Peptides against a protein of PDB entry 3NZW. Designs and how they scored, part 14

Target 1, 212 residues: chain A of PDB entry 3NZW
Amino acid sequence: TTTLAFRFQGGIIVAVDSRATAGNWVASQTVKKVIEINPFLLGTMAGGAADCQFWETWLGSQCRLHELREKERISVAAASKILSNLVYQYKGAGLSMGTMICGYTRKEGPTIYYVDSDGTRLKGDIFCVGSGQTFAYGVLDSNYKWDLSVEDALYLGKRSILAAAHRDAYSGGSVNLYHVTEDGWIYHGNHDVGELFWKVKEEEGSFNNVIG
Target 2, 222 residues: chain B of PDB entry 3NZW
Amino acid sequence: QFNPYGDNGGTILGIAGEDFAVLAGDTRNITDYSINSRYEPKVFDCGDNIVMSANGFAADGDALVKRFKNSVKWYHFDHNDKKLSINSAARNIQHLLYGKRFFPYYVHTIIAGLDEDGKGAVYSFDPVGSYEREQCRAGGAAASLIMPFLDNQVNFKNQYEPGTNGKVKKPLKYLSVEEVIKLVRDSFTSATERHIQVGDGLEILIVTKDGVRKEFYELKRD

## One batch from the design tools (peptide; aimed at target 1 M45)

Design b1_p12_4 (made by RFdiffusion4)
Pose (drawn by RFdiffusion4):
Structure b1_p12_4 (pose): chain A 212 residues (1-212), chain B 222 residues (1-222), chain P 12 residues (1-12)
Amino acid sequence: as target 1 above (212 residues)
Amino acid sequence: as target 2 above (222 residues)
Amino acid sequence: VSSPDTPAYRSD
């Protein structure tokens, strides 16, 4: 698994791979590691497939309950805390999840929270989570500027996940892109590495190792 | 010490067509190197046009299928006999499985039917509730032998249009019920050849708008 | 109370 989310001039970019594993067995290449909590909230998934899916779906129900009760959209900070505090209750029981809660509120602007099963909760501009996180950091960190165009930022996020899908035996499948503005999240497609790799290699001239 | 889990072998397979779906499984049940039964059904019609199989530790698989069938019964009781759609059944199974997160049903579960649009549907589950909708899925002992074959023959992976210099992928035309049954039978004869826990018989459940049908085929008994 | 669609994060 490789997931990233970063803040920039144009909002937030979220990118994830779609590989699921059972050890060295590729269990699936078409899994959804991003959950759409609501029109302005996204959650990313890494770690235990069932723990992430179950608790992030549950988080969505909790956020919806907040809106009915408070007649207001839940903040990114509060939404990430609900998950953070839930996971903390289970500390020591073996839950396994590296998560990112990304969204936008008038009150907070573009906002990103890293939340994991250790109970760690961190607000930040850039996060890469999962077995492939360092590979994504390598490409993302060396090309990041706050002033990236929406187009360039979407590409960097996509390129970073691609770098991870190439080097990490436990990442791959396809890339799912998202862009977050004050009008909510915008889905930017599912990009199969099976075609995305060769296309990026030709157009970019990178991945100069692998023989084509 | 006491081990609450065992392995009863078996292999299951699910393929979704445009307006049908199939869930197949060998009828052999095993413990270690012995055969407990050559015919012990492992794929079940649970009502509301849903078939399911929970393969791995059979006691767990039975308990789960029994609990799900009872769930459909109560769904009707509590919701004015409303039909349980396959997507709703999948979410329900997720909660049943995740409910035992700390003492799991040791099974890999697959269900099949039609979605609300009448299209074929296959869902497969992780032991603790992780699930996804798919075109096809192999589960159980020979899953590692069969899933690659299905990626190739069902979803045309790694196949290209001849003479297109590997530029044009083989189109994703869709399989008929006849073409699917062939792939299923071939899959199980192959699995029976290479995996010692697969054999004796093959039982297929076909699901259409008209309901659930069954077909049976003998397999090598060695 | 409604909930979001469950992601297709299936694993073995």

Design b1_p12_4_s1 (made by RFdiffusion4, then SolubleMPNN; from b1_p12_4, 7 letters changed)
Fold by OpenDDE base, seed 2:
Structure b1_p12_4_s1 (fold): chain B 212 residues (1-212), chain C 222 residues (1-222), chain A 12 residues (1-12)
Amino acid sequence: as target 1 above (212 residues)
Amino acid sequence: as target 2 above (222 residues)
Amino acid sequence: VPSPETPNLYAA
């Protein structure tokens, strides 16, 4: 798995691959590793597929309950805290989760929290999470600027996941791409890694380790 | 050392069509190298046009199916005989599976039916309740033999239009029920040839708007 | 605790 999220002048970019594995077996190439909690809040998944899917779906329910009770959307800080508190209760039980809670509230602005099954909760501007995270960071850190245009930021997110998909055997399938703004998240499509690879190679003159 | 799990072998697969879905399984039940039964059905009509199979350790599979059937029953009691949708069924099964997260059901679960728009739907589950809607899925002993075949023949993976120099993919299209049945039969006959835990019989449940139909075919009995 | 041999994983 490779997931990433970063803040920039235009909001948040979230990009993830779509491969699931069971050992050496590719279980799926089409997994949705982004959970759309509400129109303004996203969760990302890495680690145990069921752990992430189950508890982030549960988180979605808790966020909805908050909205009903408090008559306002939950903050990104509070949403991430709920998840963090939950996984902390299971500490030592063997949950495997590496998640990012990404969203926008009027109070917080664009916000990213990292939450993992060890109970770590971190606020930050840039996170890559998963077995391919180091490959994604290599591209992302080399090209990241706060002042990126929306177009360039979207491309950078997509390109970083592509790099990870190329080098990490446990990442691949497609890139799912999101842009989060004050008006909510916008889905920017599913990009097949096979097609995307050749396109990027041709346009950039990159990936010269592969003979075209 | 004591192992609480058994392995009863077998293989299942689901394929979703445009307005139908199929869930098929062989009827062989084994323990180690011994055939326990040549006809032990493992694909079940659970009501509300939902068919289900949980393949692997048969005791766990049967328990899970029974629990789901009971869940359907109580859903009707609690919600004025409302039909359980396939997506809701999938969520319910996730909870059944994840409820045993720390002592899992040792099964690969597939359900098939129609979504609320009348489109064919197949949902597959890992042993602890991760699930995904897919056009096709193989599970069980010969899943590794069948799934690549389905990738190629249902999803047309690695197929290109002739004369395009590999630039134009073969377009996705829904398969007819007849074509799907052919693929199912070819999958199981092929799997039976190469896997000792698969064989004897093939039972196919076909879900349409008109209900669930069953078909049976003999497989090799060696 | 016994675990399934082939759980689906998002490799973390």
Scores: peptide ipSAE 0.237, ipTM 0.823, DockQ to the pose 0.073
OpenDDE base, seeds 1, 3, 4, 5: peptide ipSAE 0.326, 0.326, 0.338, 0.181; ipTM 0.812, 0.827, 0.824, 0.816; seeds 1, 3, 4 fail the geometry check

Design b1_p12_4_s2 (made by RFdiffusion4, then SolubleMPNN; from b1_p12_4, 7 letters changed)
Fold by OpenDDE base, seed 3:
Structure b1_p12_4_s2 (fold): chain B 212 residues (1-212), chain C 222 residues (1-222), chain A 12 residues (1-12)
Amino acid sequence: as target 1 above (212 residues)
Amino acid sequence: as target 2 above (222 residues)
Amino acid sequence: VESPETPNLFAA
């Protein structure tokens, strides 16, 4: 798995691969590693598929309950804290989760929290999470700037996941791409790695380790 | 050391069509190298036009299916006989599976039915309840033999339009029920030839708007 | 650690 999220002047980019694996077996190439918690809040999934899918779905329910009770959208801080508190209760039980809670509230602005099953909860501007995270960071860190255009930011997110999909055997399938703004998240499509790779290689003159 | 799990072998396969879905399974039940039964059905009509199979450790599979059937019953009691949608069934099954996260059901679960738009739907589950809607899925002993075949023949993976120099993928299209049944039969006959835990019989449940139909085919009994 | 029977669908 490779997931990433970063803040920039235009909001948040979230990009993830779609491969699921069971050891050496490719279980799926089409896994949705982004949960759309609400129109303004996303969760990303890395680690155990069921752990992430179950608890982030549960988190969505808790976020909805908050909205119903408080008549206000839950903050990204509070949403991430709910998840963090939950996984902390299961600490040592063997949950495997590496998640980013990404969203926008008027109070917080665009916000990203990293939450993992070790009980770590971090607020930050840039995270890559998963077995391919280092590959994604290599591209992301090299090209990131706060002042990216939305177009460039979307491309950078997509391109970073593509790099990870290329190098990490446990990442691949497609890139799912999101842009989060004050108006909510926007889905920017599913980009098959098999097609995207060749396109990017041709357009950039990159990936010269592969002879086409 | 006590091992609570067995492996009863077998293989299951789901394929979604445009307005139908199929869930098929062999009827062989084994333990190690011994055939326990040549006809032990593992694909079940659960009501509400939902068919289910949980393949792997049969005791766990049976328990899970029974729990789901009971869940369907309670859903009717609690919701004035409302039909359980396939997506809601999938969510329910996730909770059944994940409720045993730390002592999992040792099964690969597939359900098939129609979505709320009347389109064929197949949902597959890992042992602890991760799930995905797919066009096709193989599970069980010969899943590794069948799944790549389904990728190629259902999803047309690695197929390109002739004369395009591999630049244009074969377009996705729904398969007819007859085409799907052929693929299922070919899958299981092929798997039976190469896997000792697959054989004896093939039971196919076909879900349409008109209900669940069952077909049976003999497999090798070797 | 994930159970052996469960796919590590999302490698961390």
Scores: peptide ipSAE 0.190, ipTM 0.812, DockQ to the pose 0.073
OpenDDE base, seeds 1, 2, 4, 5: peptide ipSAE 0.281, 0.260, 0.279, 0.145; ipTM 0.805, 0.817, 0.813, 0.807; seeds 1, 2, 4 fail the geometry check

Design b1_p12_4_s3 (made by RFdiffusion4, then SolubleMPNN; from b1_p12_4, 8 letters changed)
Fold by OpenDDE base, seed 5:
Parts: structure tokens; sequence; C-alpha cells
Structure b1_p12_4_s3 (fold): chain B 212 residues (1-212), chain C 222 residues (1-222), chain A 12 residues (1-12)
């Protein structure tokens, strides 16, 4: 798995691969590693698929209950804290989760929290999470700046996942791409790695380790 | 050390069409190298036009299917005989599976039916309740033999239009019920030849707007 | 040995 999220002047970019594995077996090439918690909040999945899918869906229910009770959308800080508190109660039980909770509120602006099954909760501007995270960071950190255009930021997110898909055997399938703004998340499509790789190679003159 | 799990073998396969879905399973039940039964159905009509199979340890599979059938019954009681949608069924099954997260049902679960738009739907589950809607899925003993075949024949993986130098993929299209049945039969006959835990009989449940139809075919009885 | 019935692992 490779997931990433980063903040920039235009909001948040979220990009993820779609490969699931069971050991050496490719279980799926089409997994949705972004959970659309609500129109304004995204969760990402790394680790145990069921643990992430179940608890992030549960988180969506808790966020909805917050809205009903408080007559206001939940903050990204509060949403991520609910999840963090939950997984911390299960500490030592064997949950496997590496998640990012991404959203935009008027109070917080664009916000990303990393939450894992060890009970770590971090706010930050840039996170890559998964077995391919170091490959994604190599591209992302080399090209990141706050003042990216939305177009350049979307491309950078997509390109960073592509790099990880190329080098990490546990990452691949496709890139799912999201842009998060104050109006909510926008889905920017599913990009098959098999097609995307050759396109990027041709346009950039990159990936010269592959002949073709 | 005591192992609470058995393995009863077998294989299951789901394929979604445009306005139908199929869920198929062999009827062999085994323990180790012994055939317990040559006809033990493992694909079930659960009502509301939903078919289900949970393949692996049969005791766990049967328990899960019984719990789901009971859940359907209670859903009708609580919601004025409202039909349970396939997506709601999938969510319910996730909760049944994840409720045993720390002592899982040792099964690969597949359900098939029609979505709310009347389109064929297949959902697959891991033992702890991760689920995905897919066009096709194989589960059980011979899943590793069948799934690559389905990738090629249902999802047209690695197929390209002739004369395009590999630049144009074969377009995705729905398969007819007749084409799907052929693929299912070819999958199970091939799996039976290469896997000792698959054979004896093939039961196919076909879900359409008109209900559930069953077809049965003999497999090799070795 | 994680059985083929192992949960799908997204390697983190």
Amino acid sequence: as target 1 above (212 residues)
Amino acid sequence: as target 2 above (222 residues)
Amino acid sequence: VPSPESPNLFAA
C-alpha cells in the first residue's frame, strides 16, 4: 500500500494506490483505500483492510451523530481524535491501522491527521503511509511547495503514488486521486498504473530504467 | 496445540452480469484427504433475491449463513417486510464477520444479487469483514487457479484490440448468462482437474429479477 | 502460515 496526503495553498491532495495483498498473492487491484466518511471528510487505509474499513465507517457514523447533536459538522481534529481514542482502547489487541483523516472546516482550514493502531495521532502538512511510503516521499519531498497550483498538486500526488507503485511490489493497480476544499472533496478519477506509467514516461522522459 | 479450525475444501465463484448475477460452488466436502460428501450444497438462497456462500471451514460457514438468514428475517419484522438491498446485506455481513474479529469465521464469503438499479452485483468478504463489490470473484481452495482466468475472461485483462499495437484495450462489456455459465463450468472443470478438494458436483444459482434459478452439473468424481 | 483466508493486508 501507498497512501499520501498533503496540504497546499489550494487545499488538500489525497492520492492512494488500489492493490490489496495476502502475502505474495494479489488479492485485488481495485480496492478503494479512500473511505468517503462524508462529503467533507476522507479517511485513508493502510494495514488491515477490515480494521480500516470497519472503524472508518464507524467513524462516519460518529461524525453523523455529532452533526445531529451539535447542529454543526465535526472538526477534523475531533473526528481524528474519536478514531485515535477508539484504536488506543484496542492497543495490544492486534489491530493494524495506518490512517489519515483529511478534511476542511472553516475553523481549522485544510487539515490532515495521521492516526495509527499504536495510538499515535499527528497533525501535519505532508504524510505518506504504507509499504511504499518512502518511495512516495522521495518524489513528493523533491517537488513539494506550498504555492503549487491545483493542477500541479494533483499531478504531484498522482506521480508520487506512481513512483511507489513502480518500486513497491505491494503497491499498484491504479491511483485514486482526490482534491479536498472548503466545499468538500472532489474525486479526480481512477488512473490505471499500466497506462499512467507509459504516459508519464513519455511526457517526462522519466523511468529510464525501463526500456520501451 | 488445539486448532479450532477445520478445512472442508471446495471452491466458490461469483460473476455479475448486466441484469443478473451467478454464485456457483462445488458440492464436495472433505477433511484432509477424505471425501465426507459428494453432495453437500454450500450456496444458499437467503431470501430477498440474495444468494450467499461462505467457503472454508464448513461449521463456520453454516453458522454465518444461518445468522445472516436470521438477520434477514428480523429485518422484515423490524421494517415492515422491506426487501433487504444487496448493499445493506453486505454491510450486515461485515458486522457479523467483524463481531468475531478476534476469533474469526474461517471462511471466504461471497454474496450475489441485484443492486437497486437491477444490475448484477457480487460482494466478496475476507474472514474479518473487509468487503468489496466486484464483477467477479473466486473463493476457496482453487481460488488461485480460477481468479487469474476470470481476470482474463470477465475483465478482459491483457487483451487488446488487434492492430492497435497494444494501445487499445479490449472494451469492457457485460457477458450474457449463457457466456457466464460457460465460464463457470470451464472454471470448475479445470479446477477439478488440478485440485483434489474440488469436484463431484457444481451447483449454480442464477439471480434475475424473476428470482433465483438453480442449475446442477456433474463434475469429476475422483 | 497465513492461510489463503488471511485478511487482505495493506502493507503499511
Scores: peptide ipSAE 0.203, ipTM 0.810, DockQ to the pose 0.062
OpenDDE base, seeds 1, 2, 3, 4: peptide ipSAE 0.187, 0.175, 0.170, 0.200; ipTM 0.800, 0.817, 0.814, 0.810; seed 1 fails the geometry check

Design b1_p12_4_s4 (made by RFdiffusion4, then SolubleMPNN; from b1_p12_4, 8 letters changed)
Fold by OpenDDE base, seed 3:
Structure b1_p12_4_s4 (fold): chain B 212 residues (1-212), chain C 222 residues (1-222), chain A 12 residues (1-12)
Amino acid sequence: as target 1 above (212 residues)
Amino acid sequence: as target 2 above (222 residues)
Amino acid sequence: VSEPESPNLYAA
């Protein structure tokens, strides 16, 4: 798995691969590693598929309950804290989760929290999470700037996941791409790695380790 | 040391069509190298036009299916006989599976039916309840033999339009029920040839708007 | 006791 999220002048970019594995077996190439918690809040999934899918779905329910009770959208801080508190209760039980809670509230602006099953909860501007995270960071860190255009930011997110999909055997399938703004998240499509790779290679003159 | 899990072998396969879905399974039940039964159905009509199979450890599979059937019953009681949608069924099954996250059901679960738009739907589950809607899925002993075949023949993976120099993928299209049945039969006959835990009989449940029908085919009994 | 393999692992 490779997931990433970063803040920039235009909001948040979230990009993830779609491969699931069981050891050496490719279980799926089409997994949704982004959960759309609400129109303004996303969760990403890395680690145990069921753990992430179950608890982030549960988180969505908790976020909805908050909205009903408080008549206000839950903050990204609070949403991430709910998840963090939950996984902390299961600490040592064997949950495997590496998640980013990404969203926008008027109070917080665009916000990203990293939450994992070790009980770590971090607020930050840039995270890559998963077995391919280092590959994604290599591209992301090299090209990131706050002042990216939305177009460039989207491309950078997509391109970073592509790099990870190329190098990490446990990442691949497609890139799912999101842009989060004050108006909510926007889905920017599913980009098959098999097609995207060749397109990017041709357009950039990159990936010269592969002979076309 | 006590091992609570067994492996009863077998293989299951789901394929979604445009307005139908199929869930098929062999009828062989084994323990180690011994055939316990040549006809032990593992694909079940659970009501509400939902068919289900949980393949692996049969005791766990049976328990899970029974729990789901009971869940369907209670859903009707609680919601004035409302039909359980396939997506809601999938969510329910996730909870059943994940409820045993730390002592999982040792099964690969597939359900098939129609979505709320009347389109064929197949949902597959890991042992602890991660799930995905797919066009096709193989589970069980010979899943590794069948799944790549399904990728190629259902989803047309690695197929390109002739004369395009591999630049144009074969377009996706729904398969007819007849085509799907052929693929299922070919899958299981092939798997039976190469896997000792697969054989004896093939039971196919076909879900349409008109309900669930069953087809049975003999497999090798070796 | 061997736990069943989860076929859907999101590599962390």
Scores: peptide ipSAE 0.243, ipTM 0.819, DockQ to the pose 0.065
OpenDDE base, seeds 1, 2, 4, 5: peptide ipSAE 0.339, 0.339, 0.352, 0.176; ipTM 0.810, 0.825, 0.821, 0.811; seeds 1, 2, 4 fail the geometry check

Design b1_p12_5 (made by RFdiffusion4)
Pose (drawn by RFdiffusion4):
Structure b1_p12_5 (pose): chain A 212 residues (1-212), chain B 222 residues (1-222), chain P 12 residues (1-12)
Amino acid sequence: as target 1 above (212 residues)
Amino acid sequence: as target 2 above (222 residues)
Amino acid sequence: SFAPSVQFRWFG
C-alpha cells in the first residue's frame, strides 16, 4: 500500500494505490483505500484491510452522529481524535492501521492528521503511509513547493504513487486522486498503472531504467 | 496443544453476468490426505436471491452461513418483510465476520446475486470482514490456480486487439450465462488436475430475476 | 496449510 496527502496553496491532495495483498499473493488490484467521511472529509487506509475498512466506516457514523447532535460539521481535529482514541483503547490487541484524516473547515482550513494503531496522532502538511511510503516520499519531497498549481499538485501526488507502485512489490493497481478545497473534496479519477506507467514514461522521459 | 482450526479444502468460484450471477464450488470435503465426503454441498441459497459460500475451515463456514441465513430471517421480521439487497447483505456479513476479529471464522467467503438494478453482482470477503464488489472471484484451495485464469478470460487482462501494436485493449464485452458456465467448468477441471483437494463434483448456483437454479457436474475422483 | 486466498488481506 502507498498513500499520501499533502497541503499546498490550493488545498490538499490525496492519492492512494489500490492493491490488496495476502503476503506475496495479490489479492486485488481494485480496492478503494480512500473513504469519503462526508463532503469535506476524507480518510486514507493502510494496514489491515478489515481493520481500516471497518473502523473508518465506523468513524463516518460517529462523525454523522456529531452533526446531528451539534448541528454542525465535525472538525478534522475532532474526527481524527475519535479514531485515535478508539484505536488507543485497543492498544496491544493487534489492530493494524496507518491512517490519514484529511479535510476542510472554515475553522481549521486545509487540515491533515496522521493516525495509526500505535495511537500516534500527528497534524502535518505532508504524510506518506504504507509499505511504499518511502518511495512516495522520494518523489514527493524532491518536487514539492507550497506554491504548486492545483494541476501540478494533482500530478505530483499521482506521480508519487506511481513511483511507489513501481518500486514496492506490495503497492500497485491503480491511482485514486482527490483534491480538497473549502467546497469539499473533488474526485480526480482512477488511473490504472498498467497504462499510466507507459504514458508517464513516454511523456516525461523518466523511468529510464525499464526498457520500452 | 489444541488447535481450534482445521482445513477442509474445497474451491469456490463466482462470476457476475449482466443480469445473472453464478457461485460454484467443488463438492469434495477433505482432512489432510483423506476424503471425508465426495458430496457435501458448500454453496447455499440463503433466500432473497442470495447465494453464499464460506470456504476454509468448514465448521466456521457452516456457522457463518447459518448465522447469515438467520440474519435474513430476522431482517424480514424487523423490517416488514423487506428484501435484503445484496449490498446490504455484504455489509451485514462484514459485521458478522468482524465481530469475531479476535477469534476469526477462518473462511474466505463469496456471495452472489443481483444488485438493485438487476445487474449481476459478486462480493468476496476476507476472514475478518474486508470486502469488495467484483466481476469474478476464485476462493479456496485452488484460488491461486484459478484467479489468474479469470483475470484473463473474464476481464480480458493482458489481451490486446491484434495488429494494434498492443495499443488497443481487448474490449470488455460481457459474458452470457452459457459462456460463463464454460469458464466455470473448465476452471474446475483444470483445478481438479493440478490440486489434490479439488474434485469429485461441481455444483453451480445460477441467480437471475427468476430466482436460483442449480446444475451439477462430475469431476475426477482421484 | 491454508491457501493464501483464505488468509487476512492487507493493504501492504

Design b1_p12_5_s1 (made by RFdiffusion4, then SolubleMPNN; from b1_p12_5, 7 letters changed)
Fold by OpenDDE base, seed 5:
Structure b1_p12_5_s1 (fold): chain B 212 residues (1-212), chain C 222 residues (1-222), chain A 12 residues (1-12)
Amino acid sequence: as target 1 above (212 residues)
Amino acid sequence: as target 2 above (222 residues)
Amino acid sequence: APSPAVQEWWLG
């Protein structure tokens, strides 16, 4: 898996691959590793598929309950804390989760929290999570600027996942791309890695380790 | 060292059509190298136009299916005989599976039915309850033999329009029920040839708006 | 030992 999220002048970019594995077996190439909690809040998934899917869905329910009780959308900080508290209670039980909670509230602005099954909770501007994270960081860190245009930021997110999909055997399938703004998240499509790779190679003159 | 799990072999397969879905399974039940039964159905009509199979350790599979059937029953009691939708069924099954997260049901679960728009639906689950809606899925002993075939013949993977230099993929389209049945039969006959845990009989449950239909075909008995 | 035919999915 390779997931990433980063803040920039235009909000948040979230990009993820779609491969699931069972050992050497590619279980699926079409897994949805982003959960749309509400129109302003996203969760990403890495680790055990069931652990992530179950508890992030549960998180969605908790967020909805918050809205009903408080008559206001939950903050990104509070949502991520709920998840963090939950997994911390299960510490040592064998949960495997590496998640990012990304969203926008008027109170916080665009916000990203990293939460994992070790109990770590971090607020930050840039995170890559999964077995391919180092490959994604290599591209992302080399090209990241706060002042990126929305177009460039979207491309950078997509391009970083592509790099990871290329080098990490446990990442691949497609890139799912999101842009989060004050008006909520916008889905920017599913990009098959097989097609995207050759397109990018041709347009950039990159990936010269592969003969096209 | 005590192993609480057995392995009863077998293979299951789900394919969704436009206005139908199929869930198929062989009828062989084995332990180690011994055939326990040549006809032990493992695909079940659970009511509300939902068919289900949980393949792997049969004791766990049967337990899970019974629990789900009971869930359907209570859903009717609690919600004025409302039909359980396939997506709600999938969520319920996730909770059944994840409820045993630390002593899992040793099964690969597939359900099939129609979504609320009348479109064919197949959901697949891992042992601990992760699930996805897919156009097709093979599970069980011969899944590794069948799934690549389904990738090619249902989802048209690695197929391109002639003369396009591989730039235009074969367009996705729904398969007819007849085409799906052919693929299912070919899948299981092929799997039977190459896997000792698959054979004897093939039972196919077809879900349409008119209900569940069953078909049976003989497989090799060696 | 559990059969490899039944295995949990990982998001690597």
Scores: peptide ipSAE 0.430, ipTM 0.815, DockQ to the pose 0.731
OpenDDE base, seeds 1, 2, 3, 4: peptide ipSAE 0.426, 0.394, 0.389, 0.379; ipTM 0.807, 0.811, 0.810, 0.803; seed 3 fails the geometry check

Design b1_p12_5_s2 (made by RFdiffusion4, then SolubleMPNN; from b1_p12_5, 7 letters changed)
Fold by OpenDDE base, seed 2:
Structure b1_p12_5_s2 (fold): chain B 212 residues (1-212), chain C 222 residues (1-222), chain A 12 residues (1-12)
Amino acid sequence: as target 1 above (212 residues)
Amino acid sequence: as target 2 above (222 residues)
Amino acid sequence: APAPATQEWSFG
């Protein structure tokens, strides 16, 4: 798996691959590793598929309950804290989760929290999470600027996942791409890695380790 | 050391059509190298046009199916006989599976039915409750033999339009029920040839708006 | 713990 999120002048970019594995077996090439909690809040998934799906869905329910009780959307800080508190209660039980909670509130602006099953909770501007994270960082860190245009930021997110899909055997399938703004998240499509690879290679003159 | 789990072999697969879905399974039940039964159905009509199979350790599979059937029953009691939708069923099954996260049901679960728009739906689960809606899924002993075949024949993977130099993919389209049944039969006959835990009989449950239909075919018995 | 033929899915 490779997931990433980063803040920039235009909000947040979230990009993830879509491969699930069971050992050496490719279980699926089409899984959704982003949960849309509400129109302004996303969660990403890495680690145990069931752990992530179950608890991030649960988180969604908690966020909705917050909204109903408090008559306002939950903050990104509070949402991530709920998840962090939950996994901390299971510390030592064997949960496997590497998650990012990404969203926008008027109070916080665009915000990203990293939460994992070890109990770590971090606020930051850039995170890559999963077995392919180092490959994604290689591309992302090399090209990231706060002042990226929305178009360039979207491409950078997509391109970083593509690099990880190319090198990480546990990443692949497609890239799901999101842009989060003050108006909420916008889904920017599913990009098949097979097609995307050749397109990018041709346009950039990159991936020259592959002859074609 | 004591192992609480067994393996009863077998294979299942689901395929969703446009306005139907199928869930099929062989009827062989084994332990080690011994055939316990040549006809032990493992695909079940659970009501509300939902068919279910949990393949792997049969004791766990049966327990899970029974729990789900009971869940359907109580859903009706609690919600004035409201029909359980396939997506809600999937969520329910996730909770059943994840409820035993630390002592899992050793099964691959597949359900099939129609979504709320009347379109065919197949949901697949891992042992602890991760799930995905897909057009097709194979599970069980011969899943590794069948799934690549389904990738090619249902989802048309690695197929391109002739004369396009691999530039144009074969377009996706729904298959007819007849075509799906052919693929199911070919899948299981092929799997039976190459896997000792698959054989004897094939039972196919077909879900349409009119209900659940069953078909049975003989497989090799060796 | 024993491992069945069916393995848990991972978003590695």
Scores: peptide ipSAE 0.380, ipTM 0.810, DockQ to the pose 0.567
OpenDDE base, seeds 1, 3, 4, 5: peptide ipSAE 0.356, 0.371, 0.374, 0.357; ipTM 0.793, 0.810, 0.805, 0.806; seeds 1, 3, 4 fail the geometry check

